# Peptides against a protein of PDB entry 6A30, part 27

Target 1, 150 residues: chain A of PDB entry 6A30
Amino acid sequence: AQDADNVLQPIMDLLDSNLTLFAKICEKTVLKRVLKELWKLVMNTMERTIVLPPLTDQTMIGTLLRKHGKGLEKGRVKLPSHSDGTQMIFNAAKELGQLSKLKDHMVREEAKSLTPKQCAVVELALDTIKQYFHAGGVGLKKTFLEKSPD

## One batch from the design tools (peptide; made by RFdiffusion4, then SolubleMPNN)

Design b1_p12_5_s2 (from b1_p12_5, 7 letters changed)
Fold by OpenDDE base, seed 4:
Structure b1_p12_5_s2 (fold): chain B 150 residues (1-150), chain A 12 residues (1-12)
Amino acid sequence: as target 1 above (150 residues)
Amino acid sequence: SKLEENLKKIWS
């Protein structure tokens, strides 16, 4: 879990920032829907990250996410201290767009089968992400997470 | 995990 946490830290930081912003501007029901979409996006991003590039070890995901995460953070528009609701919504949408860009920046190579070692890394990463999104039961339901495109 | 903790705070 610690290894997966370290590997996924860049994307988790991005997600945390986004969710914090959304929590301020969205109703709980809307936030839940946003969280579901983020989950899908993360899963799809991981699929591309793991299957397409030559994943050699657990550090590859972290390196890729760190590289792209830093790039996204550099382009991230922070909310001014006195931003109105409209600006907050705009920035929230932009944050979602950044996540989408992360997905699009994944290496588009021919999909290949994973070695047992690579599979173990993927499983560990997925379990960690599921735990994060479930958040002890206050986040997404386990039933929803298990239906996700792992 | 950090994100889990933050989510708990958001949803609590």
Scores: peptide ipSAE 0.116, ipTM 0.741, DockQ to the pose 0.131; fails the geometry check
Fold by OpenDDE base, seed 5:
Structure b1_p12_5_s2 (fold): chain B 150 residues (1-150), chain A 12 residues (1-12)
Amino acid sequence: as target 1 above (150 residues)
Amino acid sequence: SKLEENLKKIWS
């Protein structure tokens, strides 16, 4: 459980930071679309992490996510004008884009088979993320989450 | 969670 938390915490912090902002400035339909795109990004990240040596790569992702998460928190201090909101979304998208680039750098390590313990951690992490995105029924539908590649 | 609260505000 602790290992799963360590893996997820940077992602959750980034998501919370971004979604808090988006929830304030986006209408329902736009926010739903953003959630779907974020879900895809997270799933793709996890998929690549599973193929790669699990713990070292997560540290690199965590460092990147922490750096970007702090940037988002700092940006929240400004009163949202329409221009400020757009810039904040752009910055958030840019940060997520950097996360995607990090994935490409991680692919260089040879794929190692996961131990049963590592598999259990990944499963727990996936369940936690699904619950997060479902958000008690107010987020993404379970059917959508379950069809996403694990 | 923080996300749940934010989403509840939007979807309510």
Scores: peptide ipSAE 0.100, ipTM 0.718, DockQ to the pose 0.110
Fold by OpenDDE base, seed 1:
Structure b1_p12_5_s2 (fold): chain B 150 residues (1-150), chain A 12 residues (1-12)
Amino acid sequence: as target 1 above (150 residues)
Amino acid sequence: SKLEENLKKIWS
């Protein structure tokens, strides 16, 4: 459980920050679309994280996500004007783009078999992420989440 | 659960 939390916390912090921003500046339909894309990105990243880099490479993920997450904290204090909203979206998109870079970096790692412990961590992490994105029904539908590879 | 709660706040 602790290992799963350690893996997920940086991602969740970034997600929370970005989604909070998006909720303020985006229409709900756009937000849902963003959430769906984010889900796909997270799942893809997780899959690669699991298959290629074992739990030891979490430090890199955490460092990268924290670096960009801290940048968003400076933006949280400002209530966006319409013009500011565009810039905020752009900044948030850049932060999300860092997840893509992380994905690309992880693809370069060798595929490794998971230990039973790692498998358990992954299962717990996936369940947590699914619950997070579902958010008791206010987020993504369960059917959508279950169709995503895990 | 905490993460879910945070997301609920965002999406509510």
Scores: peptide ipSAE 0.097, ipTM 0.730, DockQ to the pose 0.185
Fold by OpenDDE base, seed 3:
Structure b1_p12_5_s2 (fold): chain B 150 residues (1-150), chain A 12 residues (1-12)
Amino acid sequence: as target 1 above (150 residues)
Amino acid sequence: SKLEENLKKIWS
């Protein structure tokens, strides 16, 4: 548990910093939408990082932004500045690309299959991240978080 | 948790 916490702490700090910034500039409804998109991005990045180790952070983020960027446009989210908000999300996504560092700690071998020990670490990491995004009920709903692939 | 408290402050 302590090892997983140590690995996740930098990511959590990054998320805290970004969410603090977004909270200052976004209304609550917009912030919730941003948080949902960040959750999807984090989960997809983690999944791809673990399952597809050869992918670079830039490739993963670029692919995710291409897939999910259309969702942000469709949402008619009244950001104070559409360009600024989009750029901030884009920058946050780039920073979250550092999730590859989590890969290096969780996956020792180029093997696509996780060992039981690695699976346990991944499960613990996912639970921690879910708890983070739920934030005691203030953040995302548990039902939304559970729809994400484990 | 400390993290939860921080997030509550952000979402308040």
Scores: peptide ipSAE 0.091, ipTM 0.722, DockQ to the pose 0.141

Design b1_p12_5_s3 (from b1_p12_5, 7 letters changed)
Fold by OpenDDE base, seed 4:
Order: C-alpha cells, then structure tokens, then sequence
Structure b1_p12_5_s3 (fold): chain B 150 residues (1-150), chain A 12 residues (1-12)
C-alpha cells in the first residue's frame, strides 16, 4: 500500500488542485470530458513511469515532473485561491500542459518485465486512480474506466 | 491507502 502511494503521490499532487478547481467551475458535461482526457493522460504517464524505472523510487516521478513540468513544485500543485476565475482556469490549463509535456518528454525505452511485487503495486495504484476518477458515481463511469488500458 | 483516503475526501 505504501509503495502504491509513493508511486501515485507525485501524479495525484498534480491532479489534486486541478480537479478540485474543475469540480467547482465546470458543468457536468464539461467536467466529464476533462476527466476523460486526464484519465488517458494519467494512464499513459503511469505506463511509462512504471515500466521503465524502478517502482521503488518514490522520487522518480517527482524528479521527472520537476524536470519537464516547467515550474512544477515538489508535492501538491498550489493554485491561487483568491484569484479570479480566469486566473484559476489559466493556472489549471498550465498544470495540465505541464503534465502533457511530461508525457511527451518521457523517453520510452524497452518495456521491462515487472516482478510480482511490482505488479501488485501497479494493480493497487490503478484501483486507487479508478476510484478517484469514478468519485462515487459523479465522475467517470466504471465502464469507461475499465475499458481504458491498465 | 492514505492517498486513496485523501482522494475520497476530495470527492465526497
């Protein structure tokens, strides 16, 4: 469980502030569309970060985010709480762009075989992400999440 | 997991 948390934390820190903002400002249809794109992006990022580097390196994703995220802070991304809606949206878009750039800059090397332990960590991590995106039914549908590549 | 709990709290 702790290993899964370590793997997810850098990604979820990036998503946390953005999703919180989107939940407040977006209508349901727009939010779902945004969530679908984020889901795809997260899955692709996870695929690269899990397959290539050791899963035991909790700092790996954080380091990659810092390197490719153009100003990503270690930990939770902070959005201005007292700014106007336009500034909040701009910041959210910026953070999403940083995540996208991370995806693009991650060099995909040959896929490494995962040990049984690493597989278990990945499974737990994926379950956590699925639960997050489903959000008790107000987020993405289970069917959509299950069709997405793990 | 602690992370899962935190995420659940955000969406609850």
Amino acid sequence: as target 1 above (150 residues)
Amino acid sequence: SELAKKLQEIWS
Scores: peptide ipSAE 0.048, ipTM 0.679, DockQ to the pose 0.176
Fold by OpenDDE base, seed 1:
Structure b1_p12_5_s3 (fold): chain B 150 residues (1-150), chain A 12 residues (1-12)
Amino acid sequence: as target 1 above (150 residues)
Amino acid sequence: SELAKKLQEIWS
């Protein structure tokens, strides 16, 4: 559990920062769409990170996400005027677009077999992330999360 | 988890 938390913490910090911003500026339907895209991105990133680099205790996923998310500084986003909100959405969309390009730049390193311990950590991490995105039923539907390629 | 609680707070 602690290992999973350590791996997830950087991702969660990034997600928390971004989702907090999006929750403030986006309507619920738009927010859900953003969450779906973030979910896909996280899953794809995790898949690549798990398949390619050895699950080192180092939060490579968090670092990768942070490198692309660095533009979203935890600035206390003062609820910007409508014009500022649009720019923030645009910036967020641009960042998401850059994250999609990361998919192309991540060299598919040869799939290394995970140890049973690493698999257990990954499974726990995935469950935690699913629970996070589900958010007690107010977030993404469980069916959507379960259909995501794990 | 604390994370789940935070998420619930964000989504509430």
Scores: peptide ipSAE 0.056, ipTM 0.678, DockQ to the pose 0.191; fails the geometry check
Fold by OpenDDE base, seed 2:
Structure b1_p12_5_s3 (fold): chain B 150 residues (1-150), chain A 12 residues (1-12)
Amino acid sequence: as target 1 above (150 residues)
Amino acid sequence: SELAKKLQEIWS
């Protein structure tokens, strides 16, 4: 469990900051769409991370997220004016786009087979992420989450 | 996990 948390923590910190912002500024329907896109991004990132040795990926993801995440000051998100909200969405989208770039950097390494321990960590991580996105039924539907190739 | 709890709090 601790290993899974360590692997997920950088991603979850980014998601927490962005989702907190989106939850405040987006209508429910827009938020659901954003969540679906985030889910796809996370799944794609994890799929690529699984192929790489977990320790190296954790360091790379952590370093990349730390380099780019320093810009999200946990400031009191005052309800931004419409212009500020758009800029924040754009910035969040840009940060998510950087996760996509991280994905591209990770693709360069050949897929290595996971050890049984690594597989167990990934399974636990996936379950945790699914639970997060489901959020007790207020988030994404279980059926949608289960259709995503684990 | 503590992370899951934080995320549920965001959605509550």
Scores: peptide ipSAE 0.055, ipTM 0.680, DockQ to the pose 0.184
Fold by OpenDDE base, seed 5:
Structure b1_p12_5_s3 (fold): chain B 150 residues (1-150), chain A 12 residues (1-12)
Amino acid sequence: as target 1 above (150 residues)
Amino acid sequence: SELAKKLQEIWS
C-alpha cells in the first residue's frame, strides 16, 4: 500500500491541482472532457511506467512535476480574470505535456517482467486511480474506466 | 483516498 501511494503521489498531486483549477473555471461538460483526457494521460503514463523499474520512475516524475508544478498553488485561487484563466489552463496543459515527455523517456529501458509484488502494487494503484476518477459515480463511468488498458 | 473525496466534493 505504501509503495502504491508513493508511486501515485506525483500523479495525484498533478491531478488534484489541475482538477481543482478546472472545476473553478470550466463548465461541467468541459470538465468532463478534461477529466477524460486526464484519465487517458494517466493510464498511458502508468502503462509505460510499469515497463520500467519502479524506483527510477518515481524520481523522474517527481522531479519533472516539481519543476513545473510550482505555478499551481494548492490554495483558493482567486477567480482569475478571463486572461488569467487562459494562462492557467495553458500552464496546466504544459505540465501535462511534460509528463507525456517523461513517459517517452521511460520507454527506452527494456521491459522487465513484473514480480508478484510489483503486480500487486500496480493493481492497488489502478484501483485507487479508478476510484478517484469514478468519484462515487459523479465522475467517469465505470465502463469507461474498465475499457482502459490495464 | 483523500483525493477521491476531494473529487467527490468537486463533482457534487
Scores: peptide ipSAE 0.068, ipTM 0.688, DockQ to the pose 0.185

Design b1_p12_5_s4 (from b1_p12_5, 5 letters changed)
Fold by OpenDDE base, seed 3:
Structure b1_p12_5_s4 (fold): chain B 150 residues (1-150), chain A 12 residues (1-12)
Amino acid sequence: as target 1 above (150 residues)
Amino acid sequence: SELEEKLKQVWS
């Protein structure tokens, strides 16, 4: 558990920083939408980063950003700030895309298949992230979080 | 958890 926490701490700190920033500039409904999109991006990136070789990470991140960026544009997000909130989300997503470092800590070998020990670490990491995004019911709904692939 | 409390503060 401590090892998983140590690996996740930098990612959680990054999320905290970005969410704090978004909370200052977004109204509550917009913030919830942003959080949902970030959750999807993080989960998809983690899944692909763990399963696929690190060399494909940049391409995968680019594809994810393009897909989610289109979704955010369609959402007709009214941001009270003069700053381009969409651009801020893209920047945050790019920073989160450095999740390849998580793979390096969790997976010793470039193998697509995880050992039982590695699977246990991944499961613990995912549970921790789910708990973070749920935030005792203040954050995202459990039903939404459970729709994400484990 | 500590992370949960931090996020609660952001959402409050």
Scores: peptide ipSAE 0.070, ipTM 0.685, DockQ to the pose 0.188
Fold by OpenDDE base, seed 1:
Structure b1_p12_5_s4 (fold): chain B 150 residues (1-150), chain A 12 residues (1-12)
Amino acid sequence: as target 1 above (150 residues)
Amino acid sequence: SELEEKLKQVWS
């Protein structure tokens, strides 16, 4: 559990901060679309991470995510004033873009068998992510989440 | 669960 949390925390921090802002400023349909794309991005990133044994190291994953999450504001993002709203959106978009860059830097080589410990971490991570994105029904539908490769 | 709750706050 701790291992899964360590792997996911940087992603979740990024998601929490940016989605909090987006939830306040974007139309719900746009939010759903963004969330779907983020889901795909996260799943793809995890798949590549699993396939690349060197990147399954928590420290490495954390470092990579931190590299792309530098300057991320911690905690709940408050609604900015209209005067600085554009800048806040821009910053949030940049942060999400950094997550995308992480995906681009993770190139899959070949599939490798996971150790039992790694399998357990992956299972916990996947369950946690699915629960997060579903959010008790207010997020993505279970059917959508189950169709994503894992 | 904690992460889920955070997202619920965002999407509720």
Scores: peptide ipSAE 0.067, ipTM 0.683, DockQ to the pose 0.185
Fold by OpenDDE base, seed 5:
Structure b1_p12_5_s4 (fold): chain B 150 residues (1-150), chain A 12 residues (1-12)
Amino acid sequence: as target 1 above (150 residues)
Amino acid sequence: SELEEKLKQVWS
C-alpha cells in the first residue's frame, strides 16, 4: 500500500491541482474532454513506468509532477480575472506537456517480469486512479475507464 | 474528496 501511495501521490497532486482549476473555469463538455485527455496521459505514463525499472523512474516522474503541481497551486491563488484564468489553463497545459516529454527521456530497459508484489501494487494503483476519475459517478464512466489499456 | 465535490457541482 505504501509503495502504491508513493507512486500515486505525485500524480494525484498534479491532477487535483489541474482539475480544481478546470472545474471552476470550464463548462461540463470541456471539462469532460479534459478528463479524458488526462486519463490517457496517466495511463500512458503508468504503462511506461511498468516497463521501466521500478522506483527510479517513478522518482523522476514524481519530482516532475510535484514541481508542476506546486506551480499550479501557486497560480490558483492569483485568479481575480478571466485573463488570469486563461493563463492558468495555459500553464497547466504546458506542465502536462512537459510530463509527456518526460516519457521520451525515460530509457526503456528490457521488460522485466513483475513480481507478485509489484503486480499487486500496480493493481491497487490502477483501482485508485479509476476511482479518482470516476469521482463517485460524476466523472468518467466506468465502462470508459475499464476499456483503457492497463 | 474536494475534487469530487467540485465535479458534482459541475455535473449537477
Scores: peptide ipSAE 0.073, ipTM 0.667, DockQ to the pose 0.111
Fold by OpenDDE base, seed 2:
Structure b1_p12_5_s4 (fold): chain B 150 residues (1-150), chain A 12 residues (1-12)
Amino acid sequence: as target 1 above (150 residues)
Amino acid sequence: SELEEKLKQVWS
């Protein structure tokens, strides 16, 4: 559990920050679409992460997110002007795009077999992410989450 | 989890 948390925490922090921002500036239908795209991005990234040792993955994810994600403020902010809102969306999208860049870096690595321990960590991580995106039924539907790569 | 609760608040 602790290993999974260590791997996921940087990603979850980034997601939380971005979702908080999007929730403030987006209509619910737009937010739902954004959430679906985030889900796809996370799942694709996780798929690539599986080929690497957990410590390497954690370090790479953490380094990437620390480098690019620190600029996202967590907190209630007044709705920015339209121009500011557009820039905020752009910045948030850019930060999320860093996960895609991480994926590209991971593609360069050879596929490695997972130990039973690594498999257990991945399974726990995936369940945690699914629960997060489902949000007790308020978020994405379970059927959508189960049909996605896991 | 704390993260789930935050997401619930986002969707509320």
Scores: peptide ipSAE 0.074, ipTM 0.684, DockQ to the pose 0.181

Design b1_p12_6_s1 (from b1_p12_6 with R2W A7T E8K)
Fold by OpenDDE base, seed 2:
Structure b1_p12_6_s1 (fold): chain B 150 residues (1-150), chain A 12 residues (1-12)
Amino acid sequence: as target 1 above (150 residues)
Amino acid sequence: SWVEELTKKLKE
């Protein structure tokens, strides 16, 4: 559990920041749409990471997510307190754009079988992310989360 | 948090 948390924390922090901003300024239906798109992005990124990670002795998904999460965190622009809604959206969009770039830069290698340990980490990570987006029933529905992001 | 904000919106 700790390993999965360490891997996901940077991404979760970024998501929290962006979603908090959107939750404040967007209508609920728009926010729901944002949640769905972010879910798809995260799932697609993880899927590509699982299928195509360069096989290292470490849990590649965890390492990759942590590495990129840290990179995203470093690039986080502090939201100015006096900025208008447009500027806030722009800043949030910039951060979301970094997530999109992560998706695009996923290494495409031949699918290799994961070790049992890697599988366990992936499973735990997926469960954690699902719970995050579900948010006790306030967020995305379980039926949506259980389907392919396609 | 975003969850709190969304919760508020759902109660509107």
Scores: peptide ipSAE 0.519, ipTM 0.921, DockQ to the pose 0.209
Fold by OpenDDE base, seed 3:
Structure b1_p12_6_s1 (fold): chain B 150 residues (1-150), chain A 12 residues (1-12)
Amino acid sequence: as target 1 above (150 residues)
Amino acid sequence: SWVEELTKKLKE
């Protein structure tokens, strides 16, 4: 538990900072959309980081942003300024590249598979992040969090 | 916190 907390704390702090900003400036429906997109981004980044260790943070984020950026456009999300809101999300996504730290702790360069201990840490980390985004029911629905981010 | 801010918005 302590190991997972140590790895996650920087990411959680980053998310708190960015989400606090979004929560202040966005209407509730827009904020929910932002939460969903951030959830997808985080989950996909974690998955790719674990499965594909050779990928750089920038490569992963860039690929994810291209994939999910189209989703943001399809939603007629009345962002106060479309340009500013989109740019803020992109900036937040770039900062989330710090998920590489999770990679470094969980993926041994030589290990093609996670050890049982590493698996337990990943599971705990995933549960923690799910609870974070759920936020006691104020955030994302459990049913959404339990679905594949794809 | 962002949760508090969102909670406020949900009550509006």
Scores: peptide ipSAE 0.516, ipTM 0.918, DockQ to the pose 0.246
Fold by OpenDDE base, seed 1:
Structure b1_p12_6_s1 (fold): chain B 150 residues (1-150), chain A 12 residues (1-12)
Amino acid sequence: as target 1 above (150 residues)
Amino acid sequence: SWVEELTKKLKE
């Protein structure tokens, strides 16, 4: 459980910050599309992370997100003035772009068998992420989340 | 939160 939280927290923090901003400024259909793409990205990244390095407290995802997220203001993105808003959008877009870079840094290696502990972490992580993206039915549909992200 | 914002949009 703690390991899952350690892995997911940086991603969730980044997602929360960026999605909050985008949810304010984007039309709902655009936001849904963003959610779908982020879901795919996260799932693919997690899959690669599981295959490459053992799930440890220092996950590649966490490390990469920390490297790129050093400039992320933790906090409620207040809608700035129009001029400030544009800059914030650019910054948020840049931050989301870093997630894409994260994917590029994840190279798929041979699938390794997971230990029971690792399996439990993965299960918890997947459930948490699914719930996050579903958001009580407001976000992505369960049917979409149950499909392969590929 | 993004969920709250999306919820608002869904109601519009």
Scores: peptide ipSAE 0.517, ipTM 0.922, DockQ to the pose 0.206
Fold by OpenDDE base, seed 4:
Structure b1_p12_6_s1 (fold): chain B 150 residues (1-150), chain A 12 residues (1-12)
Amino acid sequence: as target 1 above (150 residues)
Amino acid sequence: SWVEELTKKLKE
């Protein structure tokens, strides 16, 4: 559980920040669409992280998320305190774009199979993210979350 | 949280 949390926390923090902003400024249908796109992005990123980089004991996801999370923190353009909703959306979108960059930084060099321990961590992580996006039913529907992100 | 915000919107 702790390993999964460590891996997910940077993503969750980013998601929480951005989704909070979107939830404030977007109409519900737009927000739902944003959620769906974020879900796809997260799932695709995780898939690549799991399949492509050799998961070292520190989980490549955790390392990448920490490196990119620090990079995301360092590169996290502070949402300008500007009350301009448009600027806030732009900044949030830019932050979300950093998740896409994380996907691109996945070194395609060695596809290594996951150890049983790593599989367990990934499963827990996936469940956690699924529950996060479901949000007790107010977020994405379970039927959507259970489908392929593609 | 975003969940709270969304919940509020869904109840409107």
Scores: peptide ipSAE 0.519, ipTM 0.919, DockQ to the pose 0.221

Design b1_p12_6_s2 (from b1_p12_6 with R2W E8K)
Fold by OpenDDE base, seed 2:
Structure b1_p12_6_s2 (fold): chain B 150 residues (1-150), chain A 12 residues (1-12)
Amino acid sequence: as target 1 above (150 residues)
Amino acid sequence: SWVEELAKKLKE
């Protein structure tokens, strides 16, 4: 559980920041669409990481999220208190763009079988992310989260 | 939080 939390924390922080901004400035229907797209992005990224794990004892998810999560946090632009909506959207888009680049930078490596421990961590991570996006029923529907992303 | 903000919007 702790390992999964450590792996996910950087992405969760990025998601929290971006979603908070969007939740403030977007209409609910737009926000739901953003949630769905982010869900797909995260799931596709994780899928690729699992299918093509690095040849290291560490999960590709863990290493990828840790490396890029730190980079993304450092690159996060603090929103000025007096920024107009356009600037806020621009900043949010920039951060989301960084997340999307994570998908593009996933190197196809030789598939290595995950250890039982690694499988357990991945399972916990997936559950955590699902719960996050569900947000006690406020976010995405369970039926949507249970489907494979397009 | 984003959850709180969304919850507010759902009540509108």
Scores: peptide ipSAE 0.514, ipTM 0.919, DockQ to the pose 0.208
Fold by OpenDDE base, seed 1:
Structure b1_p12_6_s2 (fold): chain B 150 residues (1-150), chain A 12 residues (1-12)
Amino acid sequence: as target 1 above (150 residues)
Amino acid sequence: SWVEELAKKLKE
């Protein structure tokens, strides 16, 4: 459990930062779409991260997302004044554009076999991420989360 | 939180 938490905390923090902004500025339908795209991105990134390097106590997902996201990597996004709303939307759109291209920069290499411990960590991590995106029923539906992101 | 914000939107 602790290993999974260590791996997930950076990505959770990044997701919280990004989703805070999006949740405030986007209509609910748009926000749901953003959630779905982020879910797909996270799942795909996890798959590649598992395949390429050994699972460690750090998340490469967070690093990769931060690399492609500009300026939304830490903390809660502070909303600008009303006069700055348009600029914030523009900036958010730019960030989304960068995130959408992240998958194209991911390289899938030969699959590595995980140890039983690593498998357990991945399973727990996956469950945690599912619960995060479900958000007590406010976020994505369980049926969506249980299907392939592809 | 983003969850709270989304919850507000769902009630609108």
Scores: peptide ipSAE 0.513, ipTM 0.920, DockQ to the pose 0.197
Fold by OpenDDE base, seed 3:
Structure b1_p12_6_s2 (fold): chain B 150 residues (1-150), chain A 12 residues (1-12)
Amino acid sequence: as target 1 above (150 residues)
Amino acid sequence: SWVEELAKKLKE
């Protein structure tokens, strides 16, 4: 739907810009790890934005990074520049806080549940994002994308 | 694009 595209396009542009930068400077295993963490972040942000009361972008991203940041540490991923790479990912994650705008378009303040139309839009949005991260098989595997990000 | 860059890395 055009509405879903309008909401997702700014986020996709942001992801394209950041991932292009990461793809240029990161080794393939590092880049794959970054993709996985970004996928988790995006999915969790969408879920929380739709289901939970709105949080500030800073608070939401901070909570998500705290939960998933340990995953990056455990992987002992060697970034070309540890400090710079971590900061870049952090900055990208902060900017992804704009996913909160998806709620404003999909959930009416008074609605406790999504309407069938809204559900269809969410499903389309999820499919679009999955296809984006899969990238014709170059990106994340379908089996990974179908699992819970938690 | 990031996809093209990743594809190049996967072929190395």
Scores: peptide ipSAE 0.514, ipTM 0.917, DockQ to the pose 0.242
Fold by OpenDDE base, seed 5:
Structure b1_p12_6_s2 (fold): chain B 150 residues (1-150), chain A 12 residues (1-12)
Amino acid sequence: as target 1 above (150 residues)
Amino acid sequence: SWVEELAKKLKE
């Protein structure tokens, strides 16, 4: 459980920051679309992390997110006091862009089989992130979350 | 939270 939390925490912090901003400024249909795109991005990134390098307590994603997240002060979008909505969107998009670039920094290694412990961590992590995006029914539908991302 | 904000929007 702790291992899964360690893996997900950097992602959750980034998602919370961005989604909080988007939820305030976007219409609901736009926000739903953003959620779907973020889901795809997260799932694709996680899949690569599982397939290419073995899952560890500190995943490559976590490390990369921390490296890129250092520019994201305290997991919060810093908005200038005089920033307009355009600047807010730009900042959020920039932060999301950093997440999307993680795949470019992933080291390709020989595929290794996961240990039973690693499998359990992955399963728990996947369940956790699904619940996060579902958000008690407010977010994405379970049927959508159960499908493979495009 | 984003969930709370979205929940508000769903009631509109």
Scores: peptide ipSAE 0.512, ipTM 0.918, DockQ to the pose 0.213

